# Designs tried in a protein design run: peptides against a protein of PDB entry 5HB3. Part 5

Target 1, 150 residues: chain A of PDB entry 5HB3
Amino acid sequence: RQMQDRCMSEYNQRIRNAPEGSIDPFRMACYKIIGRCDLSNRSLDGLQTDVNDWIWLQFNLARETDRSLELAGESYGLAELQASIREIGLKHFPKTAAEDTNGSFGMFFYLQILAGMFEQAIAYLYPFSYVDAVHFAIALTYYGLLRPVD

## One batch from the design tools (peptide; made by RFdiffusion4, then SolubleMPNN)

Design b1_p30_1_s1
Fold by OpenDDE base, seed 5:
Structure b1_p30_1_s1 (fold): chain B 150 residues (1-150), chain A 30 residues (1-30)
Amino acid sequence: as target 1 above (150 residues)
Amino acid sequence: SAAEARQQAVEQHWQEVAEEVAKELKEKAA
């Protein structure tokens, strides 16, 4: 807690007082991850990340706690992350095989799986790869992760 | 290879997505 408070204090001080572009992006990342500062901004300015880095960050920023329990006063959970993934999919990924030009459907499927959106992931994958969707469905069912349709 | 080319294309697409998401988040926060 003491470290978090210190990080928050330093973050606020630097955001207010530092010249634009003078703050090390990696330092800001540390404040965000450790200090839970400015969680509404889920991206790291000045840092280029791949999909794995991005999703790793999102999971680290997400908490399975109520906002009232968050020391920084800012929090979002898995539900918010899942909502973000859905929005990303709707806006930026192919919805049908006909729209897919580079195989990016697999990346969106990957994101959905990592975010625990198993049913949606399988449903999404099905029109792109029937065989893969079936195999994943079987596997997820085996591990008790896929809920049968009632 | 063709597989590598596809992977690069997907990664490039992700960068575009990430940038747009970042913009959207900033707009919502403003």
Scores: peptide ipSAE 0.311, ipTM 0.821, DockQ to the pose 0.588
Fold by OpenDDE base, seed 1:
Structure b1_p30_1_s1 (fold): chain B 150 residues (1-150), chain A 30 residues (1-30)
Amino acid sequence: as target 1 above (150 residues)
Amino acid sequence: SAAEARQQAVEQHWQEVAEEVAKELKEKAA
């Protein structure tokens, strides 16, 4: 608790008092991940990350902590992450095969799978690749990850 | 290879997406 409070205090002080761009992005990342500071800002300024680094960060920030123990009052869980991924998909990824110019549908499928959005992922993949969607559906069902639609 | 070129194109697209997402998140937080 004392360490978290110190991290929050230092984070707030640096954001307010430091010149723009003077704060090391990696230090800011440490404050977010370890100190749980400013979780509403889920991006790391000044860091270029690939999709794997991005999703790793999101999962770390989305850790379920006892809301009563978080002094910052900020709670971000899996449900909020899934909602964010859905919004990203609607805005930035192709909805149909005809809209797919860059072949990026696979990346959005990948993000949905990692976030546990299995049913939505299969439904999304189906119009792009019927064969792949069926194979993934069979595999996910076999492992008990895909809920049968009644 | 053609496969590597496609992967790079997808990664470049992700960088564009990530930048836009970051902007949107900052706007919601203000």
Scores: peptide ipSAE 0.301, ipTM 0.815, DockQ to the pose 0.573
Fold by OpenDDE base, seed 3:
Formats: sequence, C-alpha cells, structure tokens
Structure b1_p30_1_s1 (fold): chain B 150 residues (1-150), chain A 30 residues (1-30)
Amino acid sequence: as target 1 above (150 residues)
Amino acid sequence: SAAEARQQAVEQHWQEVAEEVAKELKEKAA
C-alpha cells in the first residue's frame, strides 16, 4: 500500500510538473501497469506498439475484482474493455465488405475474439466471409464458448 | 509478398486507430 501511494504521488507529480513528452514512456508504462496510475489513460504515448501490444496492455489494466478493493479507486474490467473495442470497431473498422479496402476486418475480428466477444465476432465476420464465420461458429460451439441464440 | 504488404497495411491502419483513440481519451480526461 505504501509503495502504491508513492507510485501514485510520483506519477501525479510528473504529469503535472514535467513538460509534455519529457517523461520516459517506459517509466510511464511501469506506473500504469504496476502502480495502477491513471487507468483512464489506456494508451502508452511515445511507444510504437502493434495490436498485440495494445490488447496485452488492455488486459493487464483490466481488473475483474471488486471496485471496493482497488486502491486506485479506478475500476476497469472486461466489460469496459469490450465496450471500448465495440466503439473502436464502429468508428475505425469496416462494417461491410464494400467498405473493406485493406482487409482490416480480420484485425477487428481478432480483437473481438480475444476479448471474448464471440457472438459479436461471428456476426461481424459473416458478411465478409461466410465460410470462415460458419467454421468459427462451429468451433466455438464445440468448445462451449458460443451461446446459441434462443 | 502480397501477404506481407497486406499485413503492413493493416498495421498502419492500426497505428492510425490507436492515435485517434489516444486523442479521444485525452480530450475526455481534460
């Protein structure tokens, strides 16, 4: 607890007092991941990351624990992550095959699968690739991950 | 290869998405 408080104090002091961009991005990442500081800022500024690094960060920041037990007072769980992914998809990924210019639909499908959004992922994939959507639906059903629509 | 080119295009698109998300979060946190 004392270490957490110290981390939060240092983080807040640096954000307030340091010139923008002067803080080592890796140090900021440590404060965020280990110190649970400023979890509302879900990006690592100044670091070039790929989609895997991004999603890894999101899962590490997410906690399914009771909000009352979090010392930082900020709660971010799987549900919030799923909501964020949904919003990202609506804004930045193709909704139809006609909008798909770069084949980026696969990346959004990938993100949804990793986040456990199986039903939504299959529904999203269907208009892009019927065959793939059916195959994934069968596989997910076999493993008990896909809930049948009543 | 065509596959590598597509992968690079998708990664470039992701960088753009990540930047926009970061901007939106900063604006909300201001």
Scores: peptide ipSAE 0.306, ipTM 0.816, DockQ to the pose 0.562
Fold by OpenDDE base, seed 2:
Structure b1_p30_1_s1 (fold): chain B 150 residues (1-150), chain A 30 residues (1-30)
Amino acid sequence: as target 1 above (150 residues)
Amino acid sequence: SAAEARQQAVEQHWQEVAEEVAKELKEKAA
């Protein structure tokens, strides 16, 4: 707790007093990950990250426990992350094969799988690749992760 | 290679998405 309190204090001081763009983005990342500071801001300015880095950060910031148990008093759960991924998909990823110019549908499928959105992921993949969707559906069902519709 | 070019295109698309998401998050936080 002492470490977290110190991180929070330092974060607040820097965000208020430092000139815009002068704060080390890696230091800010440490404050978020370790200190749980300003979790409402789930992006890191000044850092170029790939999809894996992004999703890793999101999961580190997310908690599935009661907010009352969070020492910093700031938390969001898996549900909020899933909602964010849905929104990202609706805005930025192809809905059909005809819209797919970059082959990015697989990336959105990947994000949904990592976030535990299995049914939605399979449904999304189906129009792009029937065979792949069926294979994933079988595998996920086998492991009890996919709830088949009766 | 063609495969590498496609991968780079997907990664470039992600960077564009990430930028937009970051912008939206900043707007919501303000």
Scores: peptide ipSAE 0.305, ipTM 0.816, DockQ to the pose 0.581

Design b1_p30_2_s1
Fold by OpenDDE base, seed 1:
Structure b1_p30_2_s1 (fold): chain B 150 residues (1-150), chain A 30 residues (1-30)
Amino acid sequence: as target 1 above (150 residues)
Amino acid sequence: MEREREERERREEEERAEEEFREELKAISS
């Protein structure tokens, strides 16, 4: 907790007082990850990141903790991550097979699976690949991760 | 020549798509 307090203090001081362009983006990333600073901004500016880096960061920042226990007064959990994935899906990924021009549906399926959105992931995959959707549904059901429709 | 041009155009389109996706991730994460 002392380390987090120090990180937060330093982060806030630097973001407010440092000259523009003088802040090391890697250092700021450390403050964000370790100190959980500024969770409202879950991007790493000034760094080249891919989807894997992004999702890794989201999971590291996600905590199932009461907001009142967060030093910054900010909370980010699985629900917020799932909301972010849903939003990304609506904006960037094909909604139907007819909209799929580049075969990117698999990435969105992958993100949904990582975020624990199993029912939605299977439902999404089904029109793109029936066989794959069935295989994943069987596997997820076997592990008790997929809820049967009553 | 034509194949090389097509491969270049494909790479440029892929790069553009990746950049667009990166910007969307940033926007959603902010």
Scores: peptide ipSAE 0.228, ipTM 0.677, DockQ to the pose 0.479
Fold by OpenDDE base, seed 4:
Structure b1_p30_2_s1 (fold): chain B 150 residues (1-150), chain A 30 residues (1-30)
Amino acid sequence: as target 1 above (150 residues)
Amino acid sequence: MEREREERERREEEERAEEEFREELKAISS
């Protein structure tokens, strides 16, 4: 708790007092990840990040800390991450094979898997690649990650 | 020449699409 408070204090001080462009983006990232500072902004300003970096960050920020201990405005968990993935999927990824012009369906499938959205991931993959969807479904079921709909 | 131009245009389109996607990721994360 003391460390988190210190990180928040330093983060806020730097945001307020540091000249634009003088803040090391990596240092700010550390404060955000370790201190869980400013979770309303889950992007890293000044860093060019790819999708992998983005999802890594989201996953790190989505710690299942006891929501009771988090300030109401700074709660970000797996559920919120999953909601974000769903929203991204609706906006940016193909819904059907006919809409898939760049083969990006695999990326969305991957994001859903990382977010633990296994049933949705399989359901999404199915129209794009039946064979792959079945194989993943079998594997996920084997590991107890997929709940077969009875 | 024409093939190289087409490949360049394709790369530029892919880069634009990637940039747009990156911006959307930032937007959803803000």
Scores: peptide ipSAE 0.220, ipTM 0.673, DockQ to the pose 0.497
Fold by OpenDDE base, seed 3:
Structure b1_p30_2_s1 (fold): chain B 150 residues (1-150), chain A 30 residues (1-30)
Amino acid sequence: as target 1 above (150 residues)
Amino acid sequence: MEREREERERREEEERAEEEFREELKAISS
């Protein structure tokens, strides 16, 4: 708690008082991750990041705890992350095999699996790779993560 | 020469798409 309070104090001070571009973006990232500062902004400005970095950050910042226990006063959970993934999927990933020019369907499948969107992930994968979709469905069902239709 | 041009154009298109995707990630994360 003491460390977190210190991180928040330093983060707020630097955001308010430091000239633009004078702050080390990695230091600010540390304050965000460790101190959970300014969780309304879940991006890291000034850093070159890819989708893997983004999803890693989202999971680190996401909490499934009572809002009353959040020191930052901001709530971000799995449901919000799932909504974000759905939004990204609609805009940037192929919806059918015919639209798949770059082979990026696997990344969207991966994101859905990480976010626990198992039924949707299998349904999405099915038109791209029937065999893989069936194998994943069997595995997910075995572990009780997929609800089979009786 | 033509193959090199096509490869450059493909790389530029890929870079543009990646940038657009990064901007979208920032937008939904803020």
Scores: peptide ipSAE 0.218, ipTM 0.672, DockQ to the pose 0.526
Fold by OpenDDE base, seed 2:
Structure b1_p30_2_s1 (fold): chain B 150 residues (1-150), chain A 30 residues (1-30)
Amino acid sequence: as target 1 above (150 residues)
Amino acid sequence: MEREREERERREEEERAEEEFREELKAISS
């Protein structure tokens, strides 16, 4: 709690008082992650990030708790993240094996799995790699994460 | 020469696609 309060205080102070471009983007990232500051902006400005960095950040920031329980006063849930992943999937990932030029289907599958979209992930993977889809389906079922449809 | 040009064009297209994807991730996160 004390650390979060300090992070929020420093974050707010820097946003208000620091000259433009003088703020260390890594420090700001730390405030966002640890202090959960400014969750309306879930990007790491000024940093070169990839999809792995992005998804890692989203999961760290995602909480199911009520806003009243969060010191930051802002909440971002898994449902919103899942919606974002769906949107990204529709725009930037292949829908069929014929559209797959870069083998990027695996990344979208990975994102869906991380977001707990297990049924959708398996359904998506199936036309690209039958064997892998079956293996993952078995594993997910074993752990009670996938409900097989008869 | 033609193969090298094609490879360059492919790399440029891949880089553009990656950049567009990165910008989309930022936009969704804002």
Scores: peptide ipSAE 0.227, ipTM 0.676, DockQ to the pose 0.476

